# Peptides against a protein of PDB entry 6RO1: the designs that were tried, part 8

Target 1, 216 residues: chain A of PDB entry 6RO1
Amino acid sequence: LGKEIEEYIHKPKYCLPFLQPGRLVKVKNEGDDFGWGVVVNFSKKSNVKPNSGELDPLYVVEVLLRCSKESLKNSATEAAKPAKPDEKGEMQVVPVLVHLLSAISSVRLYIPKDLRPVDNRQSVLKSIQEVQKRFPDGIPLLDPIDDMGIQDQGLKKVIQKVEAFEHRMYSHPLHNDPNLETVYTLCEKKAQIAIDIKSAKRELKKARTVLQMDEL

## One batch from the design tools (peptide; made by RFdiffusion4, then SolubleMPNN)

Design b1_p8_8_s2 (from b1_p8_8, 4 letters changed)
Fold by OpenDDE base, seed 4:
Structure b1_p8_8_s2 (fold): chain B 216 residues (1-216), chain A 8 residues (1-8)
Amino acid sequence: as target 1 above (216 residues)
Amino acid sequence: SLYEVAAK
């Protein structure tokens, strides 16, 4: 279900308006999980489909990612690799195809204007780590409906299924109460209320985080 | 401030 949501979020028509400098994004490529990085900029590249001659625009986002130092030695020919867990790594600006974004955060970092110096890039890693400390349950995600404005009915159905599943998982094992239908309707209402509470909590968290930011 | 929470 999480993967199904990802298939909507990484579409350029939905995510491009949110790829501003400083936006936290999660990057994953063919088993390589880079974790959280920071958007530097994005570009639209004209691509011509070889078989149809149709213009198929490619969207590339430059993301500051924690990379393995070993992978950087051959940077001209080899794709960047994520830093190993025990490795310090180095923050590098990596061009990433937009469809490789697995998540987009509501958080935007203030980034240095010049990212050419290593120290400036490493300062951004410290900022990411500070954000992670402030969000022990995970960095907050953009809501695909409320924040990103995705109106696709398929996504709405997926989200409803995820919320129903989460509700079922966190609902105490309801013993086999024979009134499963009443529990289901109550679970749907509670899921809708949980959506509303989650939306309200997201708004409240956004408001609190904005207020805490003014104090820091 | 190190960051902002921005929905847009």
Scores: peptide ipSAE 0.396, ipTM 0.928, DockQ to the pose 0.695
Fold by OpenDDE base, seed 1:
Structure b1_p8_8_s2 (fold): chain B 216 residues (1-216), chain A 8 residues (1-8)
Amino acid sequence: as target 1 above (216 residues)
Amino acid sequence: SLYEVAAK
């Protein structure tokens, strides 16, 4: 369900108005999870597809991310890598394609005007860590409907299913009865939920396909 | 303040 929401929020149509300097965003590139970073700047680059002549605008957001020191040594030749869990890392401004944003927070940080000094960049990491301490249940996300204004019916259906699922999980406390039968029922319920989520994803994909067909 | 909550 989180992944389905991600498919909406990372679309330029929806997220661009919220990519202001200081906005907390989560960046993920394939297997590389950078975690929470801070938007520094946004740029639209005109890209002309060489084969079709079609203008495919590339949206690049500069995000201050916690990177491994090892990746910084090779920064001229290699893409930035996230800091290892046991590593302090170093905050670097990384150009990120907008579709790599996995989450957008309602939180905006006050950032230094000059991010060239390492101390200024590291001060932002301290600010992120302070925000994380203040939100022990996780950094608050922008509401895709109420905050981001996404009117897509597929997303609304997903959210309704999530809310209904959460309500059912709270109303039917899976008795933590250590009995094997309860674990099996829990596994079956989880499996059924996974099927329902997969079905919801298929419906969303169908709705997306229909939306793509209507945009074609 | 280190941050603000900004939904816009």
Scores: peptide ipSAE 0.372, ipTM 0.919, DockQ to the pose 0.811
Fold by OpenDDE base, seed 2:
Structure b1_p8_8_s2 (fold): chain B 216 residues (1-216), chain A 8 residues (1-8)
Amino acid sequence: as target 1 above (216 residues)
Amino acid sequence: SLYEVAAK
């Protein structure tokens, strides 16, 4: 279900209005999980489909990501790689295809105007870490329906299934279902998505309160 | 503040 939601939110039609400077986004490229990064800017690139000659615009978002130092040395020839868990890494502005955004947060960071200095880029990492500390249940996500305005019936059905599942999980103690493991793996993904959506909604609602914004 | 919550 998380992947199904991702298939909607990463579409330029829906996500572009929310890709403002400072927006927290998750970037994942195949096996490479960069985690949370910060949008710097985005650009539309003209692309011509090889087979039809039709214009197919490519959207590239520049995202400040925590990268391995090894990948930075060969940045001209090699794709950026995420920092290893034991590595400090370095925050770099990486051009990312918009469809590689796995999540979009309701949180926007205040970022330095000049990101050329390493210290300015690394300060953004400190800001991300501070946000993560303030949201122990995870950084709040944009609601795909309420915040992003996605009207697609397929997405609505996915969300309804998640909500129905959450309701069932809440009403039926998980310990009584013998199929809990198979249900749990699907349910943990669904429930985690629903919890993430519901927690995101709650945190967004809380953060919209003037009192919490002043503490933020 | 280091950040804001901006849903729109």
Scores: peptide ipSAE 0.387, ipTM 0.926, DockQ to the pose 0.706
Fold by OpenDDE base, seed 5:
Structure b1_p8_8_s2 (fold): chain B 216 residues (1-216), chain A 8 residues (1-8)
Amino acid sequence: as target 1 above (216 residues)
Amino acid sequence: SLYEVAAK
């Protein structure tokens, strides 16, 4: 269900208005989980589809992410990699395709105006860590309906199913209601299908993105 | 303040 919601949130038509400087966003690229980063800016790049000549706008968001030091050494030739759990890492401004945003927070940080100095970038990491300490249950997310104004009926149905599931789980915790398994299985299957469609779209878009990042 | 909660 969370993955189904993600499929709506990362769409440019919904998320772009919320990608202001300082916005906390979660970035995931396949197996690489960068965790929470901070939006610096975004840009619309005109891309011409090589096969159709159609304009396919690429939306790139510059996100300050905690990267491995190894990825920095190869930053000219290799994609940024997330810091290892036991590594300090370094905060770097990474160009990220908007569809790689797995979550958008309601939290917006105050960030330094100049992020060229390492100390200024590292200060933002301290700010992220402070926010994480203040929200032990997790950094708050934008509400896709109430905050982001998404009117898609498919999303509303997903949210209603989540709410109904949560309500049933809390109201009748001990009843193996076969309907819970069916709703859970249907929600998991639909979430998996949505993930698979998203992964396929991400692979198609990543194949385009790797091709387009090589052109950037 | 280090941050704000901005839903809009």
Scores: peptide ipSAE 0.383, ipTM 0.923, DockQ to the pose 0.827

Design b1_p8_8_s3 (from b1_p8_8, 4 letters changed)
Fold by OpenDDE base, seed 3:
Structure b1_p8_8_s3 (fold): chain B 216 residues (1-216), chain A 8 residues (1-8)
Amino acid sequence: as target 1 above (216 residues)
Amino acid sequence: KLYEVAAK
């Protein structure tokens, strides 16, 4: 279910308008979870290789990600790897295929104009960490329907199933029904996403209220 | 200001 929502939000037709500099995005590549990074730039790469009949334009977004220091040494030939949980890591600008975006935040950071200095890149990590402190329930996500305007009926059905599951989960103490484990892993991810969406909506509303209060 | 919330 979380993956099903991701399959919609990472589509260029939906996410490209939201990939502005400073936008918080979550990047995942197979087993590599980079966590939250910041959009630096967006580029359309038309990979018109004449011999590949699939003319689908590859969309690449440059994302400032926390990378392992080991991956930086091999950065000329190897893909960047995420920093280990116990590692400080280093913030690097990584070209990311748009379909590797697992989440898009409603939060946009103010970023330094020049990200070539290491200190400027590391300052962005401090900013991400500060945002995470301000959002203890998680960084607020764009709502795929309300914020991103996705009208796909498949997505609406997924969201309805999420909401119905959350309602059932909170209304009925899920007794240890072992047959729920497969449903639980999908439903925990789903419930977590719906909780994340709902918490993100509440936090977005709070953050908008705070931003509106700071502008008053 | 560290960040903004921009849904559009």
Scores: peptide ipSAE 0.475, ipTM 0.942, DockQ to the pose 0.691
Fold by OpenDDE base, seed 5:
Structure b1_p8_8_s3 (fold): chain B 216 residues (1-216), chain A 8 residues (1-8)
Amino acid sequence: as target 1 above (216 residues)
Amino acid sequence: KLYEVAAK
């Protein structure tokens, strides 16, 4: 279910309007999880499909990501790699295909105008870490229906299944369903994403309240 | 201000 929601969110037709500078996004490429990064810019590239001659536009988003220092030494020829958990890493602007965005936050950071200096890029990492501290239940996600305006009935059915499952999981401790483990593993990922969405909505509401209080 | 919450 979480992966099914991701399959909608990362589509250019839905996510492009939300890829403004400073938007927090998660980037995942195969086995490489970069975690939360910050949108710097995006571009549309004309691509011609080699086999059909059809114009298939490629959307590339420049995302400031925490990268391994080892990958930066080889950056001329190799793709950036995520920083190891215990590594400080270095913030780099990485061109990312839009379909590699696994999540989009409702949070937009104020970013430095010039990201060429290393110190300016590293300041953004400090900002991400401060946001993470303010959202202990996780950084708030855009709601795919309410915020992103996705009207796809397939997505609505997925969300309804997640909500119904969460409601059943919370309302009925399923003591006796033998399919619980397989349902739990899929539904822990699904429930984690729906919890992430619901937690994100709750934290969005809190963050709006805090931002409104700081402006008073 | 470090961040804003914007659904736009």
Scores: peptide ipSAE 0.467, ipTM 0.941, DockQ to the pose 0.699
Fold by OpenDDE base, seed 4:
Structure b1_p8_8_s3 (fold): chain B 216 residues (1-216), chain A 8 residues (1-8)
Amino acid sequence: as target 1 above (216 residues)
Amino acid sequence: KLYEVAAK
């Protein structure tokens, strides 16, 4: 279900209007989870399919990601790798295909104008960590319906199934189901998404209120 | 301000 929602969100048709500089996004590439990064720039590249001559536009977003220092040595030829859990890593601007975005936050960071200096890039990591501290239940996501305006009936059905599943899980403690562990792991991920949506709406309201109070 | 919360 979370993956099914992701399949809608990462589509250029829906996500492109939200890929402004400073937007927090999650990047996953196959087995590589970069976690939260920050959009720096977006570009549409015209690609012509070599065999059909059809215009297949490639959408590339430059994302500031925490990368392994080892992967930076080969940065000219090899794809960046995420920093290991025990590694500090280094923030690098990585060109990412838009379909590799696993999540889009409602949060936009203020970023330095010049990201060429390492210190400026590392300052953005500190900003991400500060945002994570302010959102202990997780960084708020854009609502695919209310914020992103996705009208697809398939997505609405997926969301309804998530909500109905969560409601059933909370209403009937599956105490006696031997598949509890598998259900719990799937349910923790789903409950985290719906808690993230509800907490995101509440924290969006609080964060807007705090931002309004800091402007007064 | 470090960040804003914006849907657009």
Scores: peptide ipSAE 0.473, ipTM 0.943, DockQ to the pose 0.707
Fold by OpenDDE base, seed 2:
Structure b1_p8_8_s3 (fold): chain B 216 residues (1-216), chain A 8 residues (1-8)
Amino acid sequence: as target 1 above (216 residues)
Amino acid sequence: KLYEVAAK
């Protein structure tokens, strides 16, 4: 379910209008999870398909990501790697293909104009960490229907299935059926994604109320 | 302000 929603969100047709400087995005490349980063800019590259001669535009987003210091030393030949859990890491601007965006937040950071100094890049990490503290249930996501305006019927069916599943999970009394725990643990992983969407919607509503408070 | 919530 979460992956099915991701397949819509990362499409250039839908996400490009939301890739403004300062937008929080989650980046995942195969086994490498960079977590939350910040959009710096995007570029459209013309790619010619070798077999058809058709122009297939490649969209590259420059994202400020927390990278391992080891990967920076080899940056001339190797792709950036995410910081290890026990590593502080360093914030680097990494070119990312748009389809590697696993999530887009409703949160947009104020970022320094010049990201060349390390201190300016590291200040953005502090800002991300502060946002994460303010959203203990997770950073709020853009609503794919209400915020992103995706009208695809396939996505609407996925969302309806998620909502129906959540409703059933919350409406079932937690009766002591031990088989419910195993289904609940698998459902909790899937429902955590759905709960993250719904909690993100609730926290978006609360955060809009809190962001109207002068101290944010 | 550290951030804004911008859905547009």
Scores: peptide ipSAE 0.476, ipTM 0.943, DockQ to the pose 0.717

Design b1_p8_8_s4 (from b1_p8_8, 4 letters changed)
Fold by OpenDDE base, seed 4:
Structure b1_p8_8_s4 (fold): chain B 216 residues (1-216), chain A 8 residues (1-8)
Amino acid sequence: as target 1 above (216 residues)
Amino acid sequence: SLYEVAAS
C-alpha cells in the first residue's frame, strides 16, 4: 500500500511544485536507501525518445544525501552509495531522478546558501537529526490529496485502504466481528474520519511545529 | 528556527 502511494507522489506532474530548496525528501534507488535528504534544486532535461522522436522530459532533482566515504572516492565513475547505519558518512549533493523519491515531507529546512564547504553540508545533517528527534513517530509526510492536490481515484482508494488498515490495527479489536464488509463500510467512514483526523492532526502538528520553532 | 512546516 505504501508502494502504491509512492507510484503517485513521485510523478513529476504531482511532486514538482513541492521540490523547493530545503524540502525533506526520502530517496531510494533499488536496494540503496539513502533515507532523508534535502532538496537543493531541480532541473528539466530535454530527452528525445530514440524510436519515436517524442520529447520525453527528464526531471533531475539535486538532493543533499548522506553518502558513504567509499563512494566519494570513486565518484567520477560510480553512483553515490548511502552511508552505513554506523558510519558518519558525508553529505553530498547528488543528482537524483525524480521518480526515485519515495517520500516527500511537509518539512522544509533552512539551508546554507553555499553548500560547497563540507561544514555547511554537515550542518544540514545536524538539522535533519534535530527534526527526527522532534518527530519520534517519523518525519511528517505531505498529504497526497490535501497537500499535493492529487485527484486520482486510484490513489483515493489506496489511501482509504491504508487508513482502514491503520484503524483496524489501532482499534483494539474487541470482537472478532467476522463481517469484513461492515468493517469495510465502517472503515470507509472511519477512513474518512481518519483522513479528517489525520488532516486535523497534521494541522495540529504543523501548528505545534511552528510554535516549537519560535521557541528555538 | 531550523525548519518550517510548509504544505505549499
Scores: peptide ipSAE 0.374, ipTM 0.922, DockQ to the pose 0.693; fails the geometry check
Fold by OpenDDE base, seed 1:
Structure b1_p8_8_s4 (fold): chain B 216 residues (1-216), chain A 8 residues (1-8)
Amino acid sequence: as target 1 above (216 residues)
Amino acid sequence: SLYEVAAS
């Protein structure tokens, strides 16, 4: 279900308006999970399909990602690799195809204007870590319907299935297994926290709308 | 502030 939502979110027609500098995004390339990075900029590249002559635009987003030090040595010839869990790694600006974005956060970081210095890039990692500390249940995601405005009926059906699954999981505990009840209780708490965060975000959005009205 | 919540 999460993967099905991802298939909508990473489409350029939906995600491009939200790829502003400072936007937190999650990057995954096959087996390589970079985790959360920060958008620096994006570009549209004209590509011509060799077999059809059709224009197939490529969308590339430059993302500041935590990379392994080993991948930095051969950066001219080798693709960037994610830092190992036990490795500090180094923040690098990596060009990423937009379809490799597995998640988009509602959070935008304030980033240094110049990301050429290593210290400036590493300061962004500290900011990501601070955000992660403030959101122990995970960095908040953009709502694909409410925030991203996706009107696709397929996505709505997926979300309804997720909601129904969650409801069934809570209303009909399949097994009186104490372990399952613990997992369900944790999932309920997480779901309630997610609802509370969504409510708080709506209130903040209303307050921001009021603030924007006062600033207009 | 280190960050903002920006849904638009």
Scores: peptide ipSAE 0.343, ipTM 0.915, DockQ to the pose 0.663
Fold by OpenDDE base, seed 5:
Structure b1_p8_8_s4 (fold): chain B 216 residues (1-216), chain A 8 residues (1-8)
Amino acid sequence: as target 1 above (216 residues)
Amino acid sequence: SLYEVAAS
C-alpha cells in the first residue's frame, strides 16, 4: 500500500507543484536509499520516444543528497551512492528522475543561496538532522489528497484501505487472520505511511507552532 | 528559522 501511494506521489502531474527549493524529499533508486534530501530545483527535459516519436517529457529534480565519499571519487563514471549508516558522507547535488522520489515532506528548509561551497551543502545536512530531531516520529509527509490535491479514485481507495486496516489494527487485535504476518508487514509499511501522514499533520501543527514561536 | 511547514 505504501508503494501504491508512492506510485501516485512520484508522478510529475502531482508532485511538480511541490518541488520548490528547500522541499524535503526522500530519494530511493532500486536498492539505494538516500533517505531525506533537499530539492534545489527541477527541470523539464524534452524526450522523444524512439519508437513512437511521441514527446515524453522527462522531469529531473536536482536534490541535495548525502552521498558516500567513495562514490564521489568515482563520480566521473559512476552514479552517486548513498552514504553508509556509519559514514558521515558528503552532501552533493544529484540529478534525480522525479519518479525516484519516494516521499515528499510538508517541510521546506531555508537553504543557502550558493550551494557550491562544501560548507554550505554540509550545513543543509545539519538542518535536516535538526528537523529529524524535532520530528521523532518521522519527518511529516504531504497528504496526497488534502495537500497535493490528488483526486484519483484509485488513490482514494488505497487510502481507504490503509485507514480501514489501521482502524482494524487498533480496534481489534487481529488474532485470527492467518495472513496477518504478510498483511502486517505490508500494512506496517502502509500504516507507517499513514501514520507518517497523520504524524506529519500533527507535527506540521507543532512545527507551525514552533515557527510562530520563533517569530515572536 | 531553519525551516517552514508549507503544504502549498
Scores: peptide ipSAE 0.363, ipTM 0.919, DockQ to the pose 0.700
Fold by OpenDDE base, seed 2:
Structure b1_p8_8_s4 (fold): chain B 216 residues (1-216), chain A 8 residues (1-8)
Amino acid sequence: as target 1 above (216 residues)
Amino acid sequence: SLYEVAAS
């Protein structure tokens, strides 16, 4: 279900209006999970489909991502790689195809005007980490329907299924289901997505309340 | 403030 939602969110027709500087986004490329990064800017590139000659525009978003230092040394020839769990890594501006965005947050960071200095880029990582501390259940996501305005019936059906599943899980504790482990694994994945959406909505409401509190 | 919540 999360993957199905992702297939809508990463479409340029839906996500481009939300790719402002400072927007938190998740980037995933095949097996490489960069986690949360920050949008710097985006550009439209003209692309010609080789077989049809039709113009198919490519959208590239520059995202500040935590990268492996090893990959940066070879950046002229190799794609950036995510920082390993045991390394500090370095925040780098990486050009990312828009379809590689796995999630878009409702959170926008204030970012330095000049990202050329390493210290300025690393300060953004500190900001991401601070946001993550404030959202222990996960960084809040944009609502595909309410925030992004996606009207696709396929997405609405997916969301309805998620909501119905969550409701069933909440109303019927699976503790008595003999298939509990399989259901829990599926439910933990699906419910985590839906809980991530609902908790993100609750946390968004809390974060709006906290942002309304002068102390943050 | 380090961040804002901007849904639009």
Scores: peptide ipSAE 0.376, ipTM 0.923, DockQ to the pose 0.710

## One batch from the design tools (peptide; made by RFdiffusion4, then SolubleMPNN)

Design b1_p9_1_s1 (from b1_p9_1, 3 letters changed)
Fold by OpenDDE base, seed 2:
Structure b1_p9_1_s1 (fold): chain B 216 residues (1-216), chain A 9 residues (1-9)
Amino acid sequence: as target 1 above (216 residues)
Amino acid sequence: MPIYLKWYE
């Protein structure tokens, strides 16, 4: 279900209007989770499908990502790798295919105009970390219906299934098992947090959520 | 094909 929602969100026709500079996005490439990065820009590359000769445009987004220092040394030959959890890493601008965006945030950061200096790139990491501290339950996501305006009936059905699954998971008669009260309180907290995130997103939707760097 | 995230030079 979460992956099915992702498949809609990362479609260029839906996500491109939201890939402005400073937008927080989550990048995942196969097994490599880069976590949250910041959009720098995007580009359209002409591609021809080898089997049909049809023009299939590739959309590449340049994302400032936290990379391992080891991956930087071999940058000419090796793909960027995510920094280890305990590693500070180094922020680098990495060209990412749009379908590798696993999440898009409602949050936009101010970014330095010049990202060539390492210090300017690392300042953005500090801003991401500060946003993560402000959102302990997770960085707020764009709502695919309310924010992104996706009218796809397939997506609506997936969301309804998620909501019905969440409701069934929360309405499951395991309410009476005392060990399930702990899991249920965690799930209710997670649901209430999701509702509070939805309500806070509705309130934040009134304020074009450009977080000024000076307030971070 | 593994999409090699090449660095921005």
Scores: peptide ipSAE 0.008, ipTM 0.511, DockQ to the pose 0.025
Fold by OpenDDE base, seed 3:
Structure b1_p9_1_s1 (fold): chain B 216 residues (1-216), chain A 9 residues (1-9)
Amino acid sequence: as target 1 above (216 residues)
Amino acid sequence: MPIYLKWYE
């Protein structure tokens, strides 16, 4: 459900109006989680689909992100990497495809006019950290309906399912059960066993099919 | 509505 909401939010037709300079955004590229960064600007790039020759515009957002110091040394040849949890890192302006934005905040920061000095970039990190301190339960997100004005019926149905799920979760007798962790672990084990059984049955079916082919 | 935060040092 959360991923389904993300698929709507990161669509250019919905998110571009909110990608103003200073907007807090979360960036994730596969296994690389950069966490929260700040939008500097965005640009539309001409792209041509290799198979159809159709124009498919790419949207690139420049985001000030906390990068590893190692990534900076190799910045000419390698993609930016997020700072390790234990390192300070360095704030860098990184070009990011819009679909790599995993979240968009309602928060917008004032950013320095000149981000070329390291100190100006690092001051933005301090500001992000200050925002995080102010929001211990997490940086507030743009509401897809109320803030972003998305009218898509598919999204509305997803949100309704999330709300209904959350309501059921919080109203569930186990929500305050001191054994919740134990019950959860047992449910996970049961789910894993069911997956393993399904996998074993598929392998057995494949093996049987091979044996039948060898008998033909 | 966007929340504008001042720059915090």
Scores: peptide ipSAE 0.020, ipTM 0.637, DockQ to the pose 0.073
Fold by OpenDDE base, seed 1:
Parts: sequence; structure tokens; C-alpha cells
Structure b1_p9_1_s1 (fold): chain B 216 residues (1-216), chain A 9 residues (1-9)
Amino acid sequence: as target 1 above (216 residues)
Amino acid sequence: MPIYLKWYE
């Protein structure tokens, strides 16, 4: 469900109006999670689809991200990598394709006018960390309907499913049960056993089908 | 509505 919402919010037609300087955004590229960064600017790049000749514009957002110091040395040939959990890292302005934005915050920061000095970039990291301290349950997101104005019926159905799931989760008698972890583990084991039984039955059916074919 | 936070030094 969260991934389905992400597929809507990162579409240029919806997110571009919200990519103002200072906007907090979360960036993820495959296995590389950069976490929260700050929008510096965005640009439209002309692109042509190789097979149709149709104009397929690429949108590139420059995001100030916490990068590993090692990846910065090779920045001419290699993509920036996120800082390791134990690493301080360095804040760098990284060009990011808009579809790599996994979240957009309602929060905007005032950023330094000049991001060339390392100290100005690192001060933005301190500001991000201060925002994270203020929001212990997570940095607030833009509402895709109320803030972003997305009218897609598919998205509305996804949101309704999320709300219905959350309501069931929080209203469930076990939600505050001190034994919830134990009950959950037992339910997972039961589910796994059911999968294993279903698999064994399928293999038995295949073996019987092979025997019937050898008898013909 | 966007929340604007001041720069923290």
C-alpha cells in the first residue's frame, strides 16, 4: 500500500509544484537509501524515446543529501552513495530523477543562499536532524489529496484501504496486549506451516500426474 | 499547508 501511494506522489504532474527550494524529500535509489534531504532546485531535461521519437521529458531535482565521503572522491565516474549509519558523511548537492523521490514532506527549510561552502551544507544537516527531533513519529508528509490535489480514483481506493487497515490495527484488542509479539510469532509460524502443507500437496499432485503419464 | 522552519545554526 505505501509503495502504491509512492507511485502517485513521484509523478511529475503531481509533485513538481511542491519541489520548491528547502522542501524536505526522501530519496531512495534501488538499495541506496539516502533518507531525508533538501530540495535545492529542479530542471526539465529534453529526452526523446528511442523507439517512438516522442518527447519524454526527464525531470531532475537537485537534492542536498548526506553522502559517503568515499563516493565523493569518485564522483566524476560513480554515483554518490549514502553515508553509512556509523559515518558522519558529507552533505552534497546530488542530481536525482524525480521518480526516485520516495516521500515529500510538508516541511520547508530556509537554506543558505550559497551552498558551495561545506559548512553551509553541513548546517542544513543539523537543521534536518532538528526537524527529526521535533517529529519523533516521523517527518510529516504532504497529503496526496488535500495538499497535492491528486484526484485519481486509484489513489483514493489505496488510501481508503490504508485507513481501513490502520483502523482495524488500532482497534484490535491485541494492539495493546503485552504478549502481542508472542501471539504474532505464533501466527507467523501457523501461516508458514500452512504454506508448507500447500507446497507439499502441490508436489504430491505433480508426482501423481507424472505417474499417470507414464502409465499411458 | 507547508510548514516553514527557520534556519538553525
Scores: peptide ipSAE 0.023, ipTM 0.654, DockQ to the pose 0.072
Fold by OpenDDE base, seed 5:
Structure b1_p9_1_s1 (fold): chain B 216 residues (1-216), chain A 9 residues (1-9)
Amino acid sequence: as target 1 above (216 residues)
Amino acid sequence: MPIYLKWYE
């Protein structure tokens, strides 16, 4: 469900009006989670699709992200990598494709006019950390319907399912159970065993089908 | 509406 919402909000037709300088955004590239960064600017680049020759506009957002110091040494040849959990890292302006934005916050920060000095970039990290302290339950997201004005009926149905799931989760008797973590771990193990049983049954069915073909 | 947080120096 969360991934289905992400597929709507990162579309240029919906998110571009909200990519103002200082907007908090979450960036994820495959296995690399950069976490929360700050929009500096965005640009439209003319691109030609390699297979059709059609003009396909690429949208690139410049985001101030916490990068590993190791990746910055090779930044001329290699893509920036996120800072390790225990690493301070360094704030760097990284060009990001708009579809790599996994979340957009309702929060907008003031940013320094000149981000060339390291101290100005690191001041923005302090501001992000202060926002995170103010919102212990997570940084507030833009509402896709009320804030972003998305009228897609598919998205509305996904949101209604999320709200109905959250309501059931919060109303569940185990929600405030002090043993919830233990119960959750047991439920995950049970779910994994159910997947393994389903896989083994599929393999057994395939093996039986092969044996029946060799007897004909 | 966006929430603007001032710089806490």
Scores: peptide ipSAE 0.023, ipTM 0.653, DockQ to the pose 0.074

